# Ledger of designs, part 78: peptides against a protein of PDB entry 6A30

Target 1, 150 residues: chain A of PDB entry 6A30
Amino acid sequence: AQDADNVLQPIMDLLDSNLTLFAKICEKTVLKRVLKELWKLVMNTMERTIVLPPLTDQTMIGTLLRKHGKGLEKGRVKLPSHSDGTQMIFNAAKELGQLSKLKDHMVREEAKSLTPKQCAVVELALDTIKQYFHAGGVGLKKTFLEKSPD

## One batch from the design tools (peptide; made by RFdiffusion4, then SolubleMPNN)

Design b2_p20_6_s1 (from b2_p20_6, 7 letters changed)
Fold by OpenDDE base, seed 4:
Structure b2_p20_6_s1 (fold): chain B 150 residues (1-150), chain A 20 residues (1-20)
Amino acid sequence: as target 1 above (150 residues)
Amino acid sequence: MLPSVQERIEKIKKAYEESL
């Protein structure tokens, strides 16, 4: 319980801040696109954080941004400024790199299979994050959230 | 007290409803 809370609180704080910010600054169509890209980024970051050894936050973020940042540029989404939206997503991704703190709490054991406790924490974290993106049906569709981010 | 998960979700829901 306490370990799950310690893991979830930083993620929730990050999501509260970033999703609220995006909701305020983005037009509806832009927001939906940003949410979809952010969801993919979160899922990929979580996957890498769980599966890969501690990469430096910068390396993991840089790799994620390099892989996903190219997809964000091609969306002819009238972002209020192309630079600011990308920078905000970059900043959100940088803050998502602090999910490495999630890793420090989870990876304290060697590159072994996740313990049942760690699996339960991951499942709870994923469910919570899905709920944030879904937001009672106002945000992303469940069908989108249940699909692989790939 | 930290806000509950539900309270946080409701806050985000409200933020989305204002924008979406």
Scores: peptide ipSAE 0.433, ipTM 0.879, DockQ to the pose 0.401
Fold by OpenDDE base, seed 3:
Structure b2_p20_6_s1 (fold): chain B 150 residues (1-150), chain A 20 residues (1-20)
Amino acid sequence: as target 1 above (150 residues)
Amino acid sequence: MLPSVQERIEKIKKAYEESL
């Protein structure tokens, strides 16, 4: 339980900030598209993080997510003009894209099979994140969340 | 106090309801 919370808190903090921001600045159709792309990105990031690095560096994911999350806080929310909203999405996508490049530098250590404890933490984390994106049916559909991000 | 998972879900649900 505590180990799952330690992994989830940084992810949820990032999601809270970004999804709240996108909800405020995006039109409905754009927001739904952003949510779908963000879901895919989160799932791909988690999958790669689970499969490629040993979960031992929980600090790295939290630190990477925290380093990228801190960049958003310093902007005094001037109501972005339509141009500023696009730039924020582009910057967020660029920052998230840089997270992918940092993974390419994580040496393919041998795909160490997750321990049963690690699997349980991952399953709990995935279920929690699915609930977060579903948001009682207001967010993404369950059928979308149950599909592979591929 | 850290917000509970449920509290976070309710907050984001409200944000979506206001926007969607």
Scores: peptide ipSAE 0.437, ipTM 0.877, DockQ to the pose 0.383
Fold by OpenDDE base, seed 1:
Structure b2_p20_6_s1 (fold): chain B 150 residues (1-150), chain A 20 residues (1-20)
Amino acid sequence: as target 1 above (150 residues)
Amino acid sequence: MLPSVQERIEKIKKAYEESL
């Protein structure tokens, strides 16, 4: 229990800060779009952090940003100046690089399969993050959160 | 005392309700 809380606390702090900020500054349609992209980014970061060997934080962040940054250009979302919204997502993604610390706390031995305890912590973390994005039905739909971000 | 997970979710819910 306490180990899960220690792992979740930094992620929750990051999500509280960023999601609260986005809620305050984004119009409804923009906010929903940002939440969807942030969800994909979080899920892809967690998947890579758990499943893939340690990529250097820069390579993982750079690859994630390069893959997802191109998807933002095609949506005619009038974000307040195209530069600011992309930069905000870039900054949020850079801060989400702190999810690499989740790996260091969860996987003391990088090459081994997750222990049952570590799997339970990951599951709890995923469920908690889904609740933040769902926010009692006001945020993203459960059916969207249950699907692969791919 | 650190806020509970539920309290944090309720704060985010409120923030979304104000914006959405």
Scores: peptide ipSAE 0.427, ipTM 0.876, DockQ to the pose 0.404
Fold by OpenDDE base, seed 5:
Structure b2_p20_6_s1 (fold): chain B 150 residues (1-150), chain A 20 residues (1-20)
Amino acid sequence: as target 1 above (150 residues)
Amino acid sequence: MLPSVQERIEKIKKAYEESL
């Protein structure tokens, strides 16, 4: 239980900050698109972090997400003017793009098989994140979240 | 106290309902 919470808290903190911001600045259609791309990014990041060997640090998923999420500083989100909203989306997309570029620098270390405990933590984390993106049906469709991003 | 997962989901749900 505590191990799953330690993995989930950093992810949830990132999601709270980003999704709340996107909800405020994006139109419905744009928001749904951003949510889909963010979902893919989260899934790909988790998959890679899980497949990449130095999984000993429970902090790694959270630290990877935090290290690359550094651009979303605690700055008082002044309600951006319409012009500022576009720039924030662009900056967020750029940050998401930088997370995607991390793909090129993460050397495929040999996929160590997850222990049963690690697998259970990942499954719980994925389920929780799916619920977060679904948000009682107002977010992404369950059918979309159940599909492999691959 | 850190918010529960459920509280966080309800918070984001509310944020979406206000924006959508």
Scores: peptide ipSAE 0.441, ipTM 0.878, DockQ to the pose 0.391

Design b2_p20_6_s2 (from b2_p20_6 with V1M E6Q E17K H19S E20Q)
Fold by OpenDDE base, seed 2:
Structure b2_p20_6_s2 (fold): chain B 150 residues (1-150), chain A 20 residues (1-20)
Amino acid sequence: as target 1 above (150 residues)
Amino acid sequence: MLPSVQERIKKIQEAYKESQ
């Protein structure tokens, strides 16, 4: 549905950019750790976005992630020198930390019940995001993605 | 034309495989 696409495109754009960047700058073990933290962040952000604002065609999720990811998107991944790579990872981790702090400032509004349509969109979004993190088995394990991030 | 989800995932798969 067009509505699902409108919700997914911003998230996918963000994930494409960030996951590709992390894959380029991180060793596999570090990448896995970063992916786990990013997964938790995404899931928590989605949960809050579902509970607090009505899922308007403009995903607050994509906007929130873009606002705090702005420093990461503009990084033309120049192959960092070993020293530069560490700093980039640190900066990326700092940005992720800022997203987590934003979570703490979001006032819990009363959970509005999602319409069946909104639920379907959210489910599709979640499934798609899981596929990004799983990446055909080269990313996170399905068993990890199926567990609650809490 | 926007890439399909499958194409995007494939690109991510390749990126992960290239990760050292």
Scores: peptide ipSAE 0.461, ipTM 0.888, DockQ to the pose 0.405
Fold by OpenDDE base, seed 1:
Structure b2_p20_6_s2 (fold): chain B 150 residues (1-150), chain A 20 residues (1-20)
Amino acid sequence: as target 1 above (150 residues)
Amino acid sequence: MLPSVQERIKKIQEAYKESQ
């Protein structure tokens, strides 16, 4: 449905930009670690967007980054530029946190439960995001993507 | 024209393969 495309396009644009950037600047082992942390961040953001009442973007992003961002500090990312690779990853994770706005696009109605249409859009979005992280087997394993990010 | 999801995934796959 066109509604699913409207929701997915911004997410895909964000994923295309950030994942492509990480693939270019990270060594393969570092990239795998970054992908795992980003996957957790994305999944937790989506879960909170669906389950939790609207949090201020700043509080939600700050909490998510504080909880999951500690895993990114140990990656010695040799960036080709003098820019702190940690800062770039942090900024990209912050941008990914804007996936919280997915709620504004999906949940116009005050309903505590998603409509069947909204559920279908969420399912499609999740499947698409999994494909980005899996990338035909070059990225994360399917078994990892099927488990809870907790 | 916007790229298809499949084309976008393929591009990401190629980017991961090219990762050093």
Scores: peptide ipSAE 0.460, ipTM 0.889, DockQ to the pose 0.404
Fold by OpenDDE base, seed 5:
Structure b2_p20_6_s2 (fold): chain B 150 residues (1-150), chain A 20 residues (1-20)
Amino acid sequence: as target 1 above (150 residues)
Amino acid sequence: MLPSVQERIKKIQEAYKESQ
């Protein structure tokens, strides 16, 4: 239980910050596109964190997401002026683009078999993340979230 | 106390409803 919480808390903190920000700055149609790209990014990052490094670093999923999410500084969400909102979307898109480029540089290490405990943590994490993106039906559709991002 | 997952999801739901 505590191990799952340690993995989930950093992810949830990232999702709370990013999804709240995107909801504030994006129109509904743009938000859905951003959410889809963010979902793919999260899924790819989780897959790599599971496959590449030993899951022993509980902080790695959160740290990988944080290290590459550098541009979302803890800045006081001043209600962005229309100009600030556009710049934030551009910065977020640029960050997502940089993270997508990281896909090409990360050599897929041989898939290490997860322990049953690790599998349970991953499943719980995935379910929780899906709930964040679905947000009671206001966010992404369940059918989209259940499909492989690949 | 850290907010529960349910409370955090509720907050996101509210944020999405406001963006609509």
Scores: peptide ipSAE 0.456, ipTM 0.887, DockQ to the pose 0.412
Fold by OpenDDE base, seed 4:
Structure b2_p20_6_s2 (fold): chain B 150 residues (1-150), chain A 20 residues (1-20)
Amino acid sequence: as target 1 above (150 residues)
Amino acid sequence: MLPSVQERIKKIQEAYKESQ
């Protein structure tokens, strides 16, 4: 549906930019770790965007970073300073707050299940995002992407 | 034309492969 495409394009653009950037600046092992954390962040952001009442992007990002940010810090990786990776993920998460556009199309009336259309958009979005992280097997393993981020 | 998802994925694949 045109609406799904309209929602997905910004997400894909964001992923194209951010994942490419991470690939450029991260060593392969670090990249995989960053991708794992980013995946969790994306999934949680999407979940909250769909399930929770309209939270401000800042509130969602802050909560997600608090939950997941601790996991990135323990990697002894010669990345640009540990702070830079976290900040980049923060920025990526902030940009993923533009998934608010997905939110605008997926405004869940507080008490109603997602419409079939909204469900289709979510499924397509999730599948597409998984493909970006998997990247034909070069990125994250399918088994990781199929697991709950929790 | 906007790039297809496949083209976008291919670009990401190359980016990941270049990561050293």
Scores: peptide ipSAE 0.461, ipTM 0.889, DockQ to the pose 0.394

Design b2_p20_6_s3 (from b2_p20_6, 7 letters changed)
Fold by OpenDDE base, seed 2:
Structure b2_p20_6_s3 (fold): chain B 150 residues (1-150), chain A 20 residues (1-20)
Amino acid sequence: as target 1 above (150 residues)
Amino acid sequence: MLPSVQERIEKIKKAYEESK
């Protein structure tokens, strides 16, 4: 559905950029750890967006992720020296951590029940994102993705 | 034209495979 695409495209754009960068600068083991943390962040952000005000066409998720990802997008991936790569990961992790702090300030508005249409969009979005993180088996394990991030 | 979800997955899959 067009609505699902509108939700997914901003998220996928952000994920494409960030995960591609991480794949280039991280060793595989480190990459997997980053993927796990990013997965948790995405899931938590989605959960909040579902619980918080209506998924307006401008997905708050995409906007939140973009606001915090802006520092990473401008980085022309110069192959950082080993020291620079570590700092970039640290900075990215710090930016991701700031998304967690935004959690504490989001007033629990009463969880407006999603309409059936909104639920379907969210389910499709979640499934797509899971596939993205799984990446045909080279990413995160299905068993990890199927567990609650809590 | 925006890439399909599948194209994006294939791209990221390749990136992960190429990761050291």
Scores: peptide ipSAE 0.494, ipTM 0.904, DockQ to the pose 0.388
Fold by OpenDDE base, seed 5:
Structure b2_p20_6_s3 (fold): chain B 150 residues (1-150), chain A 20 residues (1-20)
Amino acid sequence: as target 1 above (150 residues)
Amino acid sequence: MLPSVQERIEKIKKAYEESK
């Protein structure tokens, strides 16, 4: 239980920050597109974190997401003026692009089999993340979230 | 206390609903 929480808390913190920001700065149509791309990114990052490094005790998923999310500084969300909103979207898109580029640099290590405990943590994490993106039906559709991002 | 997962989801839901 505590191990799952240690993995989930950093992911949830990241999702809370990013999804809240995107909801504030994006129109609904743009937001849905951003959410779809972010979902793919999260899924790819999780898949790689599961396949590549041994799930050592350090929240590698949270750390990977935090290390590359550095540009989302704790800046006081001043209600962006229209110009600031566009710049924030551009910065967010740039950050997403940087995370996508990480795809090219992460060498696929041999898929280590997950322990049953690790599988349970991953399943719980995936379910929680799906709930964040679905947000009671206001966000992405369940049918989209249930499809493989590939 | 850290917010529950449900509280966090409700906050995100509200943010999406308020999204223009």
Scores: peptide ipSAE 0.493, ipTM 0.903, DockQ to the pose 0.405
Fold by OpenDDE base, seed 1:
Order: sequence, then C-alpha cells, then structure tokens
Structure b2_p20_6_s3 (fold): chain B 150 residues (1-150), chain A 20 residues (1-20)
Amino acid sequence: as target 1 above (150 residues)
Amino acid sequence: MLPSVQERIEKIKKAYEESK
C-alpha cells in the first residue's frame, strides 16, 4: 500500500496539473484529442519503463515525442497566452517523461520480471491513471483506454 | 493532508465538464 502511494502521488500530481491545465485552455473537442495523445504517451512511457533497460531521460523523451508528437501539430490550440500551446504540451509531455523515474521506485532489483508486489503496484497505478483519463465518462471512453496504444 | 485519489478524480471530472 505505502509503496503504491509513493509511486502514485508524483504521477497524480503531474496529471492533476497538466490535465487541469489542458481542460482550461482547450476546447472540448481539442481536449479529447490531447487526452488521447497524452494517454498514448503515458502508456508508452510506462511500458518502456517496465520492459526496457534504463534509457537516458532525453533519449526516451525524444523518442516518445517523435513517435507521438506528430498528432499534436495539427491542433490549432488558441491559447489565451502568447505561449505556443504546442510548447506547453511539449513541456507537459517532457514532464510526463519523468515517469521513467517510476522505474527507480518500482524496480530496485535487477530482476527481468516484476515481483508480485511490483505487479500489483503497476496494476493499481494503471487503474488509477485510467480513471483520470476516463473521469467518470467525461474524458476518454473505457473501450479506448482498454486498448493498447499504437 | 493529501487529497484522496477519488477527490482528485472528481476535481479532474469537474475541470473537464467546465471545459468550453
């Protein structure tokens, strides 16, 4: 329980800040698109954190952004501030890339496989994150969240 | 006191509902 909380709190803090910001600055239709891309980014980051050896934060973020960032360019987000909405999303994605540090908290042991405890923490984390993106049905559909991000 | 997960979700839900 305590280990799950230690992992979840930083993630939730990051999600609270970024998702709240996007909800404020994006139109509802744009927000849905942003949420889909952000979901893919989060899931891929988590997957890489679990499956891949430690990558440098820059390499991982750069690879994730190159792979998934193409979908964000087409949204003319009229931001109320002179800051390019793309830059804000980029910065948010960069901050989400710090989820790679989740590995340092979850995987202390060189084990190629997660322990049952680590699996339970990951499962709880995934479920919690899904709830944030679903938001009681106001956000993304459950059917979308249940599919592997391509 | 840190907010509960449920409280955080409700806050996000409200934020999405208020989105224009």
Scores: peptide ipSAE 0.488, ipTM 0.904, DockQ to the pose 0.404
Fold by OpenDDE base, seed 4:
Structure b2_p20_6_s3 (fold): chain B 150 residues (1-150), chain A 20 residues (1-20)
Amino acid sequence: as target 1 above (150 residues)
Amino acid sequence: MLPSVQERIEKIKKAYEESK
């Protein structure tokens, strides 16, 4: 549906930009770790965006970073300073907060389940995002992407 | 034309492969 495309295009553009950037600045081992954390962040952001009332992007990002930010710190990876990777993920998460556009199209009426259309958009979005992280097998393993981020 | 999903994936794949 045209609506799904309209929602997915901004997400894809964001992913194209951010994942390409991470690939450029991260060593392969680091990249894998960053991708894993970013995947978790994306999944949690999407889940909250769909399930929770309209939280401000800042509140959602802050909560997600608090939950997941601790996991990024322990990797002894010669990345640009540990702070830079976290900040980049923060920025990526902030940009992923523009998934608010997905939110605007997926405005859950307070008590109602997602409409079939909304479900289809979510499924397509998730599949597409998984493909970006998997990248034909060069990125994250399918087994990782198929697991709950929790 | 907007790039296809496949084209976007190939671009990302290349980016990951080029990662040092």
Scores: peptide ipSAE 0.494, ipTM 0.904, DockQ to the pose 0.393

Design b2_p20_6_s4 (from b2_p20_6, 8 letters changed)
Fold by OpenDDE base, seed 5:
Structure b2_p20_6_s4 (fold): chain B 150 residues (1-150), chain A 20 residues (1-20)
Amino acid sequence: as target 1 above (150 residues)
Amino acid sequence: MLPRVQERIERIQKAYEESL
Protein backbone atom coordinates (compact mmCIF):
# COMPACT_ATOMS: atom_id res chain seq x y z
CA ALA B 1 0.00 0.00 0.00
CA GLN B 2 2.60 2.60 1.02
CA ASP B 3 4.85 1.70 -1.93
CA ALA B 4 1.97 2.17 -4.35
CA ASP B 5 1.15 5.54 -2.82
CA ASN B 6 4.77 6.65 -3.15
CA VAL B 7 4.73 5.73 -6.85
CA LEU B 8 1.31 7.24 -7.47
CA GLN B 9 1.75 10.59 -5.71
CA PRO B 10 4.22 12.14 -8.18
CA ILE B 11 2.23 10.86 -11.15
CA MET B 12 -1.08 12.04 -9.72
CA ASP B 13 0.41 15.46 -8.91
CA LEU B 14 1.47 15.80 -12.53
CA LEU B 15 -1.89 14.58 -13.80
CA ASP B 16 -3.87 16.84 -11.45
CA SER B 17 -2.02 19.92 -12.63
CA ASN B 18 -1.92 19.13 -16.34
CA LEU B 19 -5.34 17.52 -16.82
CA THR B 20 -7.08 20.29 -14.88
CA LEU B 21 -5.25 22.91 -16.92
CA PHE B 22 -6.02 21.23 -20.23
CA ALA B 23 -9.68 20.76 -19.29
CA LYS B 24 -9.95 24.52 -18.74
CA ILE B 25 -8.09 25.75 -21.82
CA CYS B 26 -8.81 23.14 -24.51
CA GLU B 27 -11.84 22.49 -26.63
CA LYS B 28 -13.17 18.92 -26.28
CA THR B 29 -11.53 17.63 -29.48
CA VAL B 30 -8.17 19.23 -28.67
CA LEU B 31 -8.38 17.99 -25.08
CA LYS B 32 -8.88 14.40 -26.22
CA ARG B 33 -5.80 14.64 -28.45
CA VAL B 34 -3.74 16.14 -25.63
CA LEU B 35 -4.95 13.42 -23.25
CA LYS B 36 -3.93 10.72 -25.73
CA GLU B 37 -0.45 12.17 -26.09
CA LEU B 38 -0.11 12.64 -22.34
CA TRP B 39 -1.21 9.04 -21.84
CA LYS B 40 1.47 7.86 -24.26
CA LEU B 41 4.04 9.99 -22.46
CA VAL B 42 3.07 8.55 -19.08
CA MET B 43 3.21 4.99 -20.41
CA ASN B 44 6.56 5.52 -22.13
CA THR B 45 8.01 7.16 -19.03
CA MET B 46 6.81 4.33 -16.81
CA GLU B 47 8.16 1.73 -19.23
CA ARG B 48 11.51 3.51 -19.37
CA THR B 49 11.67 3.89 -15.60
CA ILE B 50 10.84 0.23 -15.06
CA VAL B 51 13.04 -1.16 -17.83
CA LEU B 52 16.09 1.14 -17.88
CA PRO B 53 16.99 2.30 -14.36
CA PRO B 54 16.92 0.12 -11.28
CA LEU B 55 13.67 0.74 -9.36
CA THR B 56 15.85 2.02 -6.51
CA ASP B 57 13.94 5.27 -6.29
CA GLN B 58 10.15 5.23 -6.55
CA THR B 59 10.37 8.99 -7.15
CA MET B 60 12.14 8.49 -10.49
CA ILE B 61 8.88 8.14 -12.45
CA GLY B 62 7.60 11.36 -10.94
CA THR B 63 10.93 13.11 -11.46
CA LEU B 64 11.10 12.08 -15.11
CA LEU B 65 7.49 13.13 -15.66
CA ARG B 66 8.17 16.44 -13.88
CA LYS B 67 11.29 17.08 -15.97
CA HIS B 68 9.27 16.65 -19.13
CA GLY B 69 6.23 18.48 -17.70
CA LYS B 70 8.17 21.52 -16.38
CA GLY B 71 7.41 23.48 -19.54
CA LEU B 72 3.67 23.23 -18.79
CA GLU B 73 3.80 24.09 -15.06
CA LYS B 74 4.74 27.78 -15.46
CA GLY B 75 1.21 28.69 -16.51
CA ARG B 76 -0.15 30.52 -13.49
CA VAL B 77 -3.82 29.47 -13.45
CA LYS B 78 -5.05 32.89 -14.21
CA LEU B 79 -7.92 32.13 -16.55
CA PRO B 80 -5.86 32.92 -19.60
CA SER B 81 -7.46 35.25 -22.06
CA HIS B 82 -8.44 33.29 -25.18
CA SER B 83 -5.09 34.36 -26.70
CA ASP B 84 -3.06 33.13 -23.73
CA GLY B 85 -4.89 29.80 -23.75
CA THR B 86 -4.05 29.31 -27.43
CA GLN B 87 -0.39 30.03 -26.77
CA MET B 88 -0.36 27.57 -23.87
CA ILE B 89 -1.96 24.90 -26.06
CA PHE B 90 0.59 25.60 -28.78
CA ASN B 91 3.48 25.33 -26.34
CA ALA B 92 2.03 22.18 -24.79
CA ALA B 93 1.49 20.64 -28.23
CA LYS B 94 5.06 21.54 -29.22
CA GLU B 95 6.44 19.91 -26.08
CA LEU B 96 4.28 16.82 -26.55
CA GLY B 97 5.39 16.66 -30.18
CA GLN B 98 9.02 16.73 -29.10
CA LEU B 99 8.33 13.95 -26.61
CA SER B 100 6.67 11.83 -29.30
CA LYS B 101 9.84 12.15 -31.37
CA LEU B 102 11.84 10.99 -28.36
CA LYS B 103 9.80 7.76 -28.51
CA ASP B 104 11.56 6.82 -31.74
CA HIS B 105 14.87 6.89 -29.86
CA MET B 106 13.65 4.68 -27.02
CA VAL B 107 15.71 1.55 -27.45
CA ARG B 108 14.08 -1.28 -25.54
CA GLU B 109 16.86 -2.33 -23.26
CA GLU B 110 16.69 -5.75 -21.62
CA ALA B 111 13.57 -5.89 -19.47
CA LYS B 112 14.68 -6.11 -15.86
CA SER B 113 12.74 -8.78 -14.02
CA LEU B 114 10.46 -7.11 -11.48
CA THR B 115 9.69 -8.80 -8.19
CA PRO B 116 6.06 -9.89 -7.69
CA LYS B 117 5.66 -6.97 -5.27
CA GLN B 118 6.97 -4.48 -7.83
CA CYS B 119 4.66 -5.94 -10.48
CA ALA B 120 1.66 -5.55 -8.16
CA VAL B 121 2.60 -1.91 -7.47
CA VAL B 122 2.97 -1.19 -11.20
CA GLU B 123 -0.35 -2.89 -11.99
CA LEU B 124 -2.11 -0.87 -9.31
CA ALA B 125 -0.46 2.31 -10.57
CA LEU B 126 -1.49 1.57 -14.16
CA ASP B 127 -5.07 0.82 -13.15
CA THR B 128 -5.26 4.05 -11.16
CA ILE B 129 -3.81 6.09 -14.03
CA LYS B 130 -6.27 4.45 -16.46
CA GLN B 131 -9.14 5.48 -14.18
CA TYR B 132 -7.74 8.99 -14.00
CA PHE B 133 -7.62 9.34 -17.79
CA HIS B 134 -11.05 7.72 -18.14
CA ALA B 135 -12.63 10.12 -15.60
CA GLY B 136 -15.98 8.32 -15.39
CA GLY B 137 -16.30 8.18 -19.18
CA VAL B 138 -15.73 11.89 -19.87
CA GLY B 139 -12.03 11.40 -20.67
CA LEU B 140 -10.44 8.67 -22.79
CA LYS B 141 -12.30 5.49 -23.73
CA LYS B 142 -11.40 2.32 -21.82
CA THR B 143 -10.74 0.52 -25.10
CA PHE B 144 -8.05 3.06 -25.95
CA LEU B 145 -6.43 2.78 -22.52
CA GLU B 146 -6.48 -1.03 -22.58
CA LYS B 147 -4.82 -1.21 -26.01
CA SER B 148 -1.87 0.79 -24.73
CA PRO B 149 1.19 -1.31 -23.94
CA ASP B 150 0.90 -2.35 -20.31
CA MET A 1 -8.39 2.14 -4.32
CA LEU A 2 -6.85 4.54 -1.80
CA PRO A 3 -9.33 7.19 -0.54
CA ARG A 4 -7.00 10.02 -1.55
CA VAL A 5 -6.74 8.64 -5.08
CA GLN A 6 -10.52 8.37 -5.34
CA GLU A 7 -10.89 11.98 -4.22
CA ARG A 8 -8.38 13.11 -6.85
CA ILE A 9 -10.18 11.18 -9.59
CA GLU A 10 -13.49 12.75 -8.55
CA ARG A 11 -11.94 16.22 -8.72
CA ILE A 12 -10.66 15.58 -12.24
CA GLN A 13 -13.99 14.10 -13.28
CA LYS A 14 -15.72 17.23 -12.00
CA ALA A 15 -13.25 19.45 -13.86
CA TYR A 16 -13.99 17.55 -17.09
CA GLU A 17 -17.75 17.71 -16.56
CA GLU A 18 -17.51 21.47 -16.07
CA SER A 19 -15.24 22.02 -19.10
CA LEU A 20 -16.40 19.40 -21.71
Scores: peptide ipSAE 0.259, ipTM 0.797, DockQ to the pose 0.495
Fold by OpenDDE base, seed 1:
Structure b2_p20_6_s4 (fold): chain B 150 residues (1-150), chain A 20 residues (1-20)
Amino acid sequence: as target 1 above (150 residues)
Amino acid sequence: MLPRVQERIERIQKAYEESL
């Protein structure tokens, strides 16, 4: 339980900040599309984090997420005009895109098989993230989350 | 579900309801 919370906390902080922002600035249909792309990104990031040895990369991801998360707090959310919302989505997508570029640095470690304990932590983490994206039915449909390659 | 996760889900639900 505690190990899963430690793995989830950085991802949940990122998701909480971004989803709260997107809920405020996006129309319902746009929000659902953003949630689907964010879901794919999270799943791809988790898949890579699972294949890589947990000790070095959790610290790096946590440090990278913590360095980038500090930039978002200082913006006094002046309700951005419609033009500023597009720029915020672009900046958020650019920051999320930089997480995809972390791909090239992470590929160098041999795919270590997860221990049964690590598998159980990952399964619990995935179920928790699915529940977060479902958000009691206001987010993504359960059927969409279940059809994603886990 | 962890209590912290439930709290975060409720915040997202509220943020979505306020946007509708």
Scores: peptide ipSAE 0.254, ipTM 0.798, DockQ to the pose 0.634
Fold by OpenDDE base, seed 4:
Structure b2_p20_6_s4 (fold): chain B 150 residues (1-150), chain A 20 residues (1-20)
Amino acid sequence: as target 1 above (150 residues)
Amino acid sequence: MLPRVQERIERIQKAYEESL
């Protein structure tokens, strides 16, 4: 449990900030599209974090995710008008795009078999993130989340 | 599910419901 929380915290902090922002600025249809792209990005990032690096790099990705998530906290600024929402989406998409670039710099290290403990942490992490994106049914459909390649 | 995670999910759920 504690190990899973430690792995999840940076991701959840990033998601909490971004999803809250997107919920405020996006229409329902746009929000669902953004959520789908975020889901794909998170899954791809997790896959790389799990498949590519030993334990030391999980801390680096967690630190990177946390570093990117901290950039959004300082904006306790007044709800910008609809025109400012587009720029915020663009900026958020740009930040997410940088997470995708992190994708290209992670050299495929030989997939060390995850220990049973690491597998259990990953499974718990995945389930938690699925629930986060589902958000009691108001977010992404379970069928979409379950069809995402593990 | 960890209580902290549940609280975050509930906050996001509320944010989505308010956006509808």
Scores: peptide ipSAE 0.269, ipTM 0.803, DockQ to the pose 0.571
Fold by OpenDDE base, seed 3:
Structure b2_p20_6_s4 (fold): chain B 150 residues (1-150), chain A 20 residues (1-20)
Amino acid sequence: as target 1 above (150 residues)
Amino acid sequence: MLPRVQERIERIQKAYEESL
């Protein structure tokens, strides 16, 4: 339980910040699209981080997510004009796109079989993130989250 | 579900409801 909370905490902090921002600036249709792309990105990042590096490199996910999350200073989010909102989405997408470049530096180490303990932590983490993206039914549909390659 | 996660989900739910 505590190990799962430690792994989830940086991801949840990033998601809280980004999803709250997107909820404020995006129309409902755009928001749903952003949520779908963010879900895919999170799933792909988790899959790679769990399957490729051992969970002990908590520092890499946390540092990557923290390095990209630090750009949203606590500054008074002046509702950006329509132009500024688009630029912020573009910058956020660009920052998230840099997570895809980290993909190229992760050498395909052979999928080290996760220990049963690591598998249980991952399953709990995935279920928690699915619930977060579902957000009691106002977010993504369960059917979309369940069809994503686990 | 951890109580802290539930609180975060409720905050996001509220943010989505306010955006509708």
Scores: peptide ipSAE 0.251, ipTM 0.794, DockQ to the pose 0.580

Design b2_p20_7_s1 (from b2_p20_7, 7 letters changed)
Fold by OpenDDE base, seed 4:
Structure b2_p20_7_s1 (fold): chain B 150 residues (1-150), chain A 20 residues (1-20)
Amino acid sequence: as target 1 above (150 residues)
Amino acid sequence: EEEELRKKFLEPRKKKLAEA
């Protein structure tokens, strides 16, 4: 439990901050699209942390998400108007795009086998994140979440 | 343990998404 909590807390804090912002400025269809991109980002970040051996897994997911999410945290400015919302979506899309580019530059090191404990933590974290993005049916469809490469 | 994680991470956030 504690290890999963340590992995999930930084991810969930970042996601909660971003989703709270997007929920206020986006219509339902746009929000779903943003959720899909955030899902991809989280999955890619987790994949890199699991597949790239040397960096301590928990700190790197949190640090990578935090490092890329820091661009969004500074935007806690009072969102006044619909026009400002569009610019924020554009900025968020740009930030997500930068994260996608980071995938292409990371050399796949030989995957070190995770310990059984690490596997259990990752599985629990993934399940919790899937449930979060599904949000009891108001978020992403289960079919989309299950097709995402683990 | 899973129930505790759901309570901590999922329930507060589900409410926010449902209110949007």
Scores: peptide ipSAE 0.179, ipTM 0.774, DockQ to the pose 0.093
Fold by OpenDDE base, seed 1:
Structure b2_p20_7_s1 (fold): chain B 150 residues (1-150), chain A 20 residues (1-20)
Amino acid sequence: as target 1 above (150 residues)
Amino acid sequence: EEEELRKKFLEPRKKKLAEA
């Protein structure tokens, strides 16, 4: 339980922050598309976390997320006077793009076989994340979540 | 343990998504 909590908490905090923003600025159909892209991002991140030793990555993800949260203040690119919503979408897309680039730095560690305990933690984490994205039927369809490579 | 994780992670977030 505690190991699964340690894996889930950072992911859920990231998802909650993004979903809160998208829920405010997106129409329902757009929100569903955003949820699908977030699902892909989460699955790709978890797949890499499974292939990479978890101890270095949690600290790196937490440190990188904290460092990039501070760095986003300086790039006052005067985007022209497009509506406040367009700038928020651009900033959110930039944050998601940075998470995709984090993908390339994680590749260097050799694929270690997971212990049975680690497998159980990952399975529990994946089930919890699937249920989160399904959200009792208001989110993504169960059939879509099941077709994603586990 | 699984039920406790569901309560902790799913219930607050389901409510937030349903309100959106």
Scores: peptide ipSAE 0.158, ipTM 0.758, DockQ to the pose 0.091
Fold by OpenDDE base, seed 5:
Structure b2_p20_7_s1 (fold): chain B 150 residues (1-150), chain A 20 residues (1-20)
Amino acid sequence: as target 1 above (150 residues)
Amino acid sequence: EEEELRKKFLEPRKKKLAEA
């Protein structure tokens, strides 16, 4: 419980901040695309944290997500005029696109074998995140979430 | 334990997404 809570809290805080922003500025179709890219980012970050050697586990997911999220936060929560919202979306999409490209350059270092306990925590965290992105059917489709590399 | 995590993390956030 506590380990899963420690992993989930930073991720969920980032997701809440980003989703709140995107929900205000994006049309439904754009929001779905943003959610898909955010899902990929979360999955890639979790994969990297599991695969990359010994940087402190819990702080890395939060820090990596925060480092990439901080580029988005500098937009003052002034209700962006429609023009400002479009630019924020473009910048966010550009940042997310750069993150996807960074995936291609990350050499899979030797997968450290997770302990059974660590595996259980990751599985629980992934399930919770999948359910969050599904949002009772208003978010991403289950079929999309299940096809993501676990 | 899983149910408590769902209650803590999913329900409040699901409402925010549904209202958005």
Scores: peptide ipSAE 0.174, ipTM 0.772, DockQ to the pose 0.093
Fold by OpenDDE base, seed 3:
Structure b2_p20_7_s1 (fold): chain B 150 residues (1-150), chain A 20 residues (1-20)
Amino acid sequence: as target 1 above (150 residues)
Amino acid sequence: EEEELRKKFLEPRKKKLAEA
């Protein structure tokens, strides 16, 4: 319980801050697209933090932005001026890059494999984050969340 | 324990997201 709480609190605070910003500036359709990109970014960041050796924060952010930023441009999402929307996503991704600090809470041991206890904490955290993004049906569809690499 | 986590982290945020 306490370990999962310690992991979830920083993530949820960061997500709440970003969602509050996007909810104020984005139309509903744009907000849904932003939520999808944030979900992908969170999942990829968590996966890399757990499975991959710590890449430098700048390299992770740059790689994530390069991989997922192409998907946003192809969407006919009339973001407010392409420059402002891209910059906001960049800033959100930069803030989410601070989830690399979650490593200190989740993967303290240099072990290539998580302990069974650590795996259970990560699974619980991931399930909670999925439920948050689903938001009782207001947010992302369950089918989308389940297709995301766990 | 899972129910307590849901209550603590999800319900308040769900309400905020539904109101946006």
Scores: peptide ipSAE 0.172, ipTM 0.772, DockQ to the pose 0.090

